# Peptides against a protein of PDB entry 3ESW: the designs that were tried, part 104

Target 1, 322 residues: chain A of PDB entry 3ESW
Amino acid sequence: NNIDFDSIAKMLLIKYKDFILSKFKKAAPVENIRFQNLVHTNQFAQGVLGQSQHLCTVYDNPSWHSIVLETLDLDLIYKNVDKEFAKDGHAEGENIYTDYLVKELLRYFKQDFFKWCNKPDCNHCGQNTSENMTPLGSQGPNGEESKFNCGTVEIYKCNRCGNITRFPRYNDPIKLLETRKGRCGEWCNLFTLILKSFGLDVRYVWNREDHVWCEYFSNFLNRWVHVDSCEQSFDQPYIYSINWNKKMSYCIAFGKDGVVDVSKRYILQNELPRDQIKEEDLKFLCQFITKRLRYSLNDDEIYQLACRDEQEQIELIRGKTQ

## One batch from the design tools (peptide; made by RFdiffusion4, then SolubleMPNN)

Design b2_p17_8_s4 (from b2_p17_8, 9 letters changed)
Fold by OpenDDE base, seed 4:
Structure b2_p17_8_s4 (fold): chain B 322 residues (1-322), chain A 17 residues (1-17)
Amino acid sequence: as target 1 above (322 residues)
Amino acid sequence: VKEQFNFLLEYLKLKEE
């Protein structure tokens, strides 16, 4: 009996699609109650929810994308991308071109565009005077700084001239296009927007242990790829655990289509206790938020994203980059 | 069941290539 494997496969796929779609239907009342209880009783859950409300949608702003593209030296960027792409002998139109673009954006951003700021330069003494700056502490934003979503301003005194220099920690990425300096927060914030401005699928990754980075979905590699603008790093998820010997407990990725615990990708050693939430509750929380983010999507979009999710979960379980 | 379906999906993707 020649088993028509193709017919069976088609039937299974149909059933599987229906099954997947059923998971993304409107949440049952019991799930809503569980969610509400969780976010009201667990501080970590509250934090994840709060971050999702901002990070999952803030970068999907066409006006911001336009401003970014107008600000960047696109001619230089694409020139360099084309050069490197051609050097490796790839044909035009290959999906791998986007990987080259992201790599160039990492280079451009770190080398040409943005600056790391441990301490600001003295506003009075000028460039390369950060060594003369003494931290006095932090304060709230003034009226002008508040216009750019500033939560904290670091205050420094110049040891040479005695003047005070303010370093506002802006959360408005458009303001960061002007200031072009910051630490990991500012770097990741603006770089996430930059990647989004090129029409890429990007997630913002929050680490509980005070670091942030991006993930980009590579169509060529068919997976989420680690991207750290601060480190000019592409596909090096191990750098924190191995190279830095960083101890970590949670890494949560925030994107327009979902919230995902990506801790397994980055926490390879020196795992800190995951004691902020029950694992089952965290899984539920991320799935619940993800479900909400997809409510407006059609069945085909939901199915495609669900397939991607499953592939990622397999990757995370196996601990192997597919 | 989940693993079986993923395997099937991978198999089907390979066939479409």
Scores: peptide ipSAE 0.016, ipTM 0.521, DockQ to the pose 0.077
Fold by OpenDDE base, seed 3:
Structure b2_p17_8_s4 (fold): chain B 322 residues (1-322), chain A 17 residues (1-17)
Amino acid sequence: as target 1 above (322 residues)
Amino acid sequence: VKEQFNFLLEYLKLKEE
């Protein structure tokens, strides 16, 4: 009796799909209780939840995407992408074009569009006067600054003219399109929106040790790719642990479709104690939030995302980027 | 089907670890 291996394979795939889909059913009462208890008793968990409520959805704003695309020099960007693609991209297929786009956006953003601001220039003395600025501390936003989701304003005094310059730390990425300056927070915030505006699948990565970056899902590479706008870095997850010798404990990625602990991608050495939450509780938390984010998706979408999740987990365990 | 099957096999291997 010739075993119909094809029929068996089809049956196994059906059962597997059903199994995967079963994980994304409505949470059981016990899971809801566990979640509620966790976020109420663990500060780190509460922080992750709070971040997810903002970061997972804020960038999915079509109006913002339109404003971004109207603000960027798209002609320049696509000219450069086309140029680089024409050199090397044709051999690799059309899917690599998006990788070239992200690389150009990194270049454009850092070189042409946005500015690093360690200290602001003096509002009175003008450009290139930041060296004369002395920090006086931070205060709350004024009435105008508060319109742009500003939580903190850094205050500086000019040593030359004695005037006060305010550096609002805006969280409104549309305002950042105007100001065109900031630190890692502003850079990552606006750059995440920029990538989203091109219809890309993007996650915001929060590191507990005061850095932030993003990840882009490359269809060409078929994986999440490290992207840091501050460093003009593409697919260099090692830069923090190895190049900077940075000590880190947690890296959490926030996207529209999920929250994922991506620490294993970035923490390659100098790992700090992971003592803020139990590992099993963090895993549960991320899975629970991810499940909630996918409640409105159909079975096919859920299955495809679940397959992608599993591939990512394989990658994170093996440490091998295929 | 083959690609999906390979993915399934890899997934199952990971679950056994």
Scores: peptide ipSAE 0.016, ipTM 0.548, DockQ to the pose 0.723
Fold by OpenDDE base, seed 5:
Structure b2_p17_8_s4 (fold): chain B 322 residues (1-322), chain A 17 residues (1-17)
Amino acid sequence: as target 1 above (322 residues)
Amino acid sequence: VKEQFNFLLEYLKLKEE
């Protein structure tokens, strides 16, 4: 007799759901002890925890979302998205519209909105004077700069007029809506907020080797998609290892629902030693933080996220999902 | 249902590795 595939599948799904939900119960005392010991004894673990406490939640601010949406040229953005969608996207279904939106936001952000700042222009001489600027070093923020979550200020002297120009490295993304300039940190920070403001599932990816980017969860592709605002790049995770020939050791993704080691997505060659933490401890750490981030979620939400997590793990290990 | 079932099979396979 033909195997009742549907009956078997239903039974397995019930049991699997129960199993998954059991994993997201409150941490056992032994797990808490392991976690505490790890973050107190391992500097890398402490760093990951510290980043998670900020990056996983900071962008979930409705007030910020409103300010972003009021600042962007939404008419232009949606006009362009609609135009591209009308060409071929309608045949692929409604979920692809969001991919077009992210692609347009990448274009808009890089081409129309934000500026790369290797060196600032001279405050006295005006625009297009960055070539005359000499770095003098960095210092702490002044009283005004401190209002905008500024940890450091780069100091430059103009070779032409001799005046000092300050380049504060603002971490307040709302301030970045005003300044409209920065490096990879400012780009990724503000762009992450922008994507979040559209109600998208976004992760902030930290690379130990001084780069940062985003991941967006595409409902159309049903996976996490590489997004780099600096490069106007969509779904090109290979650009760092292959195109740039960058050497990397760790890539960690931080989102509202979890922390994930995504190194396998981006480190395709030229891997640096992963000697900052034991692999088992890193896995434990990410899982533990993820579990904590999901404590308030209901069973259905936990189950859906867990399914997504497992699909991602399959992808990362095998390069594809079934 | 079939897609979900296949997911579970793949998951189990992964855990055996």
Scores: peptide ipSAE 0.018, ipTM 0.562, DockQ to the pose 0.804; fails the geometry check
Fold by OpenDDE base, seed 1:
Structure b2_p17_8_s4 (fold): chain B 322 residues (1-322), chain A 17 residues (1-17)
Amino acid sequence: as target 1 above (322 residues)
Amino acid sequence: VKEQFNFLLEYLKLKEE
C-alpha cells in the first residue's frame, strides 16, 4: 500500500488548523461566567485584566507613532544601524537588520535621549543638584500635570535653597518625549511606544516585584527577545534572576495580540511563592484575554499567531530562550 | 509528542508556502 504521506500530511494540517481555530471561537457562557467570577474574586486577576485593558492597546496609536518618529534623531539612528549591519549583517540575512535597529534604539534611548531620575534636580539651583533634594512625599497632580495622565507627583525640597521641586509621574508617553526623564515605569512606557512606532511586535512585561521591561519579536531569531531600556539590554532575560539575584513570582507580558505568562523566561532561580492565583486560573485568564484581543482577526491571522504561541510555549517549557 | 507534532506541522506548512 503506497501510503501517500503528502495527502495524510495535508489532512492533518487541515484538522490541526480547524482545531486551533476552534479554540478562538467566541467564549461559551460557562467561560464567561468563570472569567467574571475570577476577576471579581481574585485581586491578582483583576489587576492583570486592568493592565491588559490599557497596555494591550494604548501603544497602537498612529498619531503617537508619527510624533515619536518626528522627535527621534532618525538620521543618527539609521546611520548607526547601517554601520553595525555592514559589519556582519549581510551574512545573517536581512531579518537581522531589525535586531540591530532595536540594539541601536536601546543605545540611543539610554545614552542620548532619556535620563534616569532617582531624584529631580532643583528647579531653582539647576542641573546636577539632585543630591541636595530631600523627598517630602507624594501628592495628586495639579491642573496642568493632570492633562498628561499624571497619577502622582513626588515632592522634593532642596537642602540648599529650600525651594520645592515637583516630579510628576507622567503616564502619557508623549509628555515623556518632552520631559525625557523617569524611572523604570517611564522608561518602559516610552520605549515600548518607540519600538511600536517602528512597526515592531512589542510586549510590555510587568513583574510583580516592581520592575517592567519589553519584549520584541525578532524575525531573525524567530522568538520573543528580552529588551530592557533601563539596562540597555538585548536578549538577556537572566539579568534579573542571576545578575541581580532578584526574587520574583510573576512576569506577565501584555501585547496587542495577547497576554502571556512569561515567568519561566525570567524566573530562573529564587522563585517566590506563586500564591496570588491558581496556576490553572492564571492560564485561563491569559488565554481568555488573548482570545478577546483576537476576536477581530481573520482565520489566517489567528492561525499564524497560534502557531507563534505554540512555539513560545515550547521555548518556555524547555528553557531555550538562548 | 505534541512538540514534535507541532514542529512537523510547521515544517509542512512552510513546505506548502
Scores: peptide ipSAE 0.016, ipTM 0.554, DockQ to the pose 0.074; fails the geometry check

## One batch from the design tools (peptide; made by RFdiffusion4, then SolubleMPNN)

Design b2_p18_1_s1 (from b2_p18_1, 8 letters changed)
Fold by OpenDDE base, seed 5:
Structure b2_p18_1_s1 (fold): chain B 322 residues (1-322), chain A 18 residues (1-18)
Amino acid sequence: as target 1 above (322 residues)
Amino acid sequence: SEDLMLVNKILELEKLKK
């Protein structure tokens, strides 16, 4: 009996697809109860849920994408991408073009478009006066600042002229296209929107220890790729743990299609205690939110995403970027 | 580990069909 391995493989794939799809059915009553209890009793879980309600969907705004594309120097960007692709990309196929695009967007954003703001310049003294600025603390937004989803405003006094300069921490990424300055929060917020505006699969990575970055799903590399706009970094997940010697406990990725604990990708040494939630409860929480985000997807979309999830889990367990 | 190996093998087989 010649074992028809092809027939067996086909049957296994069908059964596996059905099994995967069964996991994404409506949550059982017991899972809903577990989720509600977890979110109501665990502050970290509540935080992850709150972040997911914003970060997973806010960047899927076609109007914002249009405004971004109208604001960027697309001619310069594509000229540079085409130039780099022409050197090395032809041998690797069309999928590598997107990696070149993301690398150019990192360059363009850091070098040409956006600025780091430790302290603002004095509104009265003009440019290059940040050295004269003393922090006075933070306040709530005024009536104008409140229009742009501003949570806090940092207040600075100029040591030279004595005037007050306000540095509003805008969460509206469209306002950031105008202001073109900020810290890691503003950088990551706007850069996430920029990548999304090019139709890319992007996640926002929140680190509990006061840093944020992106992940981009590379079709060429067939994996999630670390992207940090502040560092102009592509595929360097080790920079925080190794180069910075940063101590970290949690890295959570938020995307339209899921929430994933990506701590294993970035926490390579100097791991802080993971005492905010039980590991099983965090895994459950991320899976539950992910399942909820996918409720409107068809079976083929669910299956493709589930295959990517499993590949990522294998990568994270093996500790090797494949 | 066995489940992950099986999943990986299934994913490899899917790649061969494309």
Scores: peptide ipSAE 0.010, ipTM 0.572, DockQ to the pose 0.079; fails the geometry check
Fold by OpenDDE base, seed 1:
Structure b2_p18_1_s1 (fold): chain B 322 residues (1-322), chain A 18 residues (1-18)
Amino acid sequence: as target 1 above (322 residues)
Amino acid sequence: SEDLMLVNKILELEKLKK
């Protein structure tokens, strides 16, 4: 009996596809109860859910994408991308162009566009006066600041002139296109929107230990790639654990198509206790939110994303992110 | 590990169909 290996392979693929699709069906009543109980009883789970409700969808705004593309110096960006692509990209194929684009966007954003703001300059004394600024604390936004999703305003007094300078912590990324300054939160917020505006598949990575960055899905590398706008870093997931010697417990990635625990990519040493939630419950939570985000997708889209997810899980288990 | 090997094999086979 000539074993028709091709027929067997086809049957296995069909059964596998059906199996994958079955996992993305509407949650059973028991799963809904488990989810509700988890987010009601576990503060970390509630935090992840709250973050997902914002970060997974907020950047999928076509109007914002248009404003971003109108604001950036696209001629400069594409000139630089084309220049770098012409050197090395032809040998690697067209898919590498997006890697060059992201690298240029990192350069452009840090060097030409956005500024780190530890302390604001004095509004009265002008540029390069941040050294003279003393923090007085934080307060709520005024009526104007409140228009731009501002929850907190840092208040500074100038030691030279005695005037007060306000540093609003805007969460509206469109306002950040105007202000062009901030800390890791503002940097990551606007840079995530910028990457999305170029049609890239992007995730926002939240670290519990007060840092945030991006991941983008490289079609060339066929994986999620670490991207930190603050550091102008591309594919260097080790910078936090190794270079900074940072202690970390959780890194959670938020994207339009899912929520993923990416801690294994970034926590290479100095792991803090993961005591905020049971590992099984965190896995369940991320899967449950991911299922909800995919409810409107067709079977082929679900299957393709599931295949990508499986590859990522294999990568994360094998520690292959060099 | 066996499940991961199976997944990898399936994904490889799926790539060969394209």
Scores: peptide ipSAE 0.016, ipTM 0.549, DockQ to the pose 0.078
Fold by OpenDDE base, seed 4:
Structure b2_p18_1_s1 (fold): chain B 322 residues (1-322), chain A 18 residues (1-18)
Amino acid sequence: as target 1 above (322 residues)
Amino acid sequence: SEDLMLVNKILELEKLKK
């Protein structure tokens, strides 16, 4: 009996697709209850939900994409990308071009476009006066600052002239195109928008231990790639645990299509206690939010994303990013 | 898990059919 292995494989694929799709059907009442109870009783879960409500959708703004593309020196960027891509003789195919683009955007953003602001310059004394600035603390935004989604304003006093300088921590990435300065939060926020403006699949990665970065889905590498604009880093997930010897507990990725615990990609050593939520509850939470984000997608889109998710989970389990 | 191996095999098979 010649087992038609092709027929069996097709049947298995159909059944598997149906099984995957069944997981993305509307949440059962029991799952909704579990979700509601979790976000009401666990502060970490509530925080993840709150972040997902913003970070998963905010960057999907075509008007913002246009403003970004109008603001960047696209001629310089593409000139540099084309130059680097030409060195490889196109042997790796067209998909690698996007990796070169992301690498150039990292260079351009750090070297040419955006500035690290540990302390602001004195508004009165002018440029290169940040060394004279003493932090006084933080306060809420004023009426002007509040227009640009500012949650906190850092206050500094100039040791030279005694004047007060405000450093508003803007969360509006369009305002950051104007100010062109900040710390990891502003860097990651604007850089996430920049990558999205080029039509890339991007996630915002939140680390509980006060750092943030991006992930980009490389079609060439066929995986999520670590991208840190502050570090001009591409595919170096180890930099935090190994190079910085940073202790970390949670890394959560937020994208339009889902929320994923990516801690295993970045926490290679010096793991802090994961005591904020039960592992099963965090997994449930991320899956539940992901399911909600996919409610409007068709069966083929859901299936393709589920396949991508499974590949990522396999990667994270196997530690293949080493 | 055995399930992950099965999924990987299915995904590999799906790539071979494209």
Scores: peptide ipSAE 0.008, ipTM 0.470, DockQ to the pose 0.079
Fold by OpenDDE base, seed 2:
Parts: C-alpha cells; sequence; structure tokens
Structure b2_p18_1_s1 (fold): chain B 322 residues (1-322), chain A 18 residues (1-18)
C-alpha cells in the first residue's frame, strides 16, 4: 500500500488545526466555575484579571492613535528610521523597517519627547529645581486632576521658596502627551500607546516588583521583543535580572489578544518565591483570559495566534532569548 | 513547509511539557 505521505500530512494538519481551534471554543461550565472560584479566592488572580480588563483593550482607541500621531514629530522619526534602514535594512528585508521604527521611537521618546520625574521641579522656582524638593506624601486628586484618570498626587515642598508642588500620577496617556514627564508607569503607559498608534502588536508587561515595560511583536525576528522606554532598550530582557541584579517573582504581559506569563524571559537569576498563586492556576488563568479575548476572532485568526503562542512557549522553555 | 516545521515544534513542545 503506497502510503500517500502528502495526503497523511494534509490530514494531520487539518486535524491539528481542528484540535487547536477546539481549545479556543466557549469555555466549559467546569472551566467557568474554576475561573470564578480562582478570582474570588486568590488576590493575585483578581489583580491579573483587573489589569487585563484595562490593559488588554485601553490602547485600542483610534482617536488616541490620531492624537499621538499628530503630537509626535513624524518627519524627524521617519527621517531617522529611513537613515538607519538605508544602512543595513535592504540586506535583511523590508520587515526589519519596523524594528528600526521601534528603536527610533525609543530614542525619540527618551531623548526628545519625555522626561524622567523622580521629583518635580518647583512650579515657582522653575526648571532644574527638583533637588530642592522634599516629599510631603500623597493625596487624592483635585477637581482638575480627576479629569485625567488620576488616582494619586504626590506632594512636594520647595526648600528654597516654601511653595507646594503637586505631581499628579496621571493614568490618562493623552494627558501624558501634554505633561511629558513621569516615572516607569507614565513612561510605559504612553509608550505603549505610541507603539499601538503605529499599528504594532504590543503588550504591556507588569512586574510584581514595581517595574513595567513593553513587548513588541517583531515580524522580522518573528517573536516578542523586550522594549523598555525608560532604558531606551530593545531586545535586552536580561537587563533587570543581570544588569540591575533585580529580584523578581512574576512578569505578566497584557495584550489585546492575550495574557501571558513571561517571567521566564526576564527572571534569569535572583528569582523570588512564586507563592502568590499555584503555577497550574496561573497558567489556567492566563489561558482563560486569553480565550475570552479571542472569542470574537475567526478560526484563521485563532489558529495564527495559537501558532504564535506555541512558538513563544518553546522560546520561553528553551531560554533562547539571546 | 512552514506547517511541518510548526508541527515539529509542537511535538517538541509536548515532549518538553512532560
Amino acid sequence: as target 1 above (322 residues)
Amino acid sequence: SEDLMLVNKILELEKLKK
């Protein structure tokens, strides 16, 4: 019997596609019960769910994308991208252009656009006066600050003039286009929106140990790439564990198409105890949220994303982020 | 084929999950 290997291969691929698609069908009643019990009994799970409800969708706002593109110096950005692409990009193919774009956006954002604010400048004394600022604590937002999704305002007193300066921690990224200053939260928030405004696949990465960054899906590299706007860093996932010697327990990536535990990409040493949730429950939670986010997608979209997921899981298991 | 490579990667992943 001449085994038609081509026919068998095609049949296996069809069956495999059907098998993958079956995992993304509507959740079984038992899975819904498990999910509900998990988010009601585990605070970490509740936190991940809460973050997913915001971070997975908030940046998919076309009006915000327009405002971003109108605010950035696109002529400068594209001029620099074109310059770098002209050096090496033609040898690597057109898909590398987007990597150059992200690298330029990192440069532009850190060097030309946004500022780090450890302490605010004194509103009375003017620029470069942050050294004179003493923290007094935090307060709730006033009526004006509340318009821009502000949960907390840091209060500082100037040692020179005695005046009070408010540093509102805005969560509205459109307000951050105006203020152009912040810490890792504001940097990552606005930079995530900036990347999304260029039509890129972007995830927001939350680290339990008080840091946040982005991941960008590079079509050239065919993988998720570490992107930290604060550090002007591209594809350097090791900077936290190795360069900073940071201790970490969890890194969770939030995107429009899924929630993924990316801890293995970033936690290379100095791992803290992962005691907030059972590993099986975290895996279940991320998969369950991802399944919900993909509920409206067609079979081909689901299959393509599932292929990306499996490739990422192989990468994360093998530790192959060079 | 890209599909065959994917199937092989998946089979490898399944081996690594055991």
Scores: peptide ipSAE 0.015, ipTM 0.548, DockQ to the pose 0.495

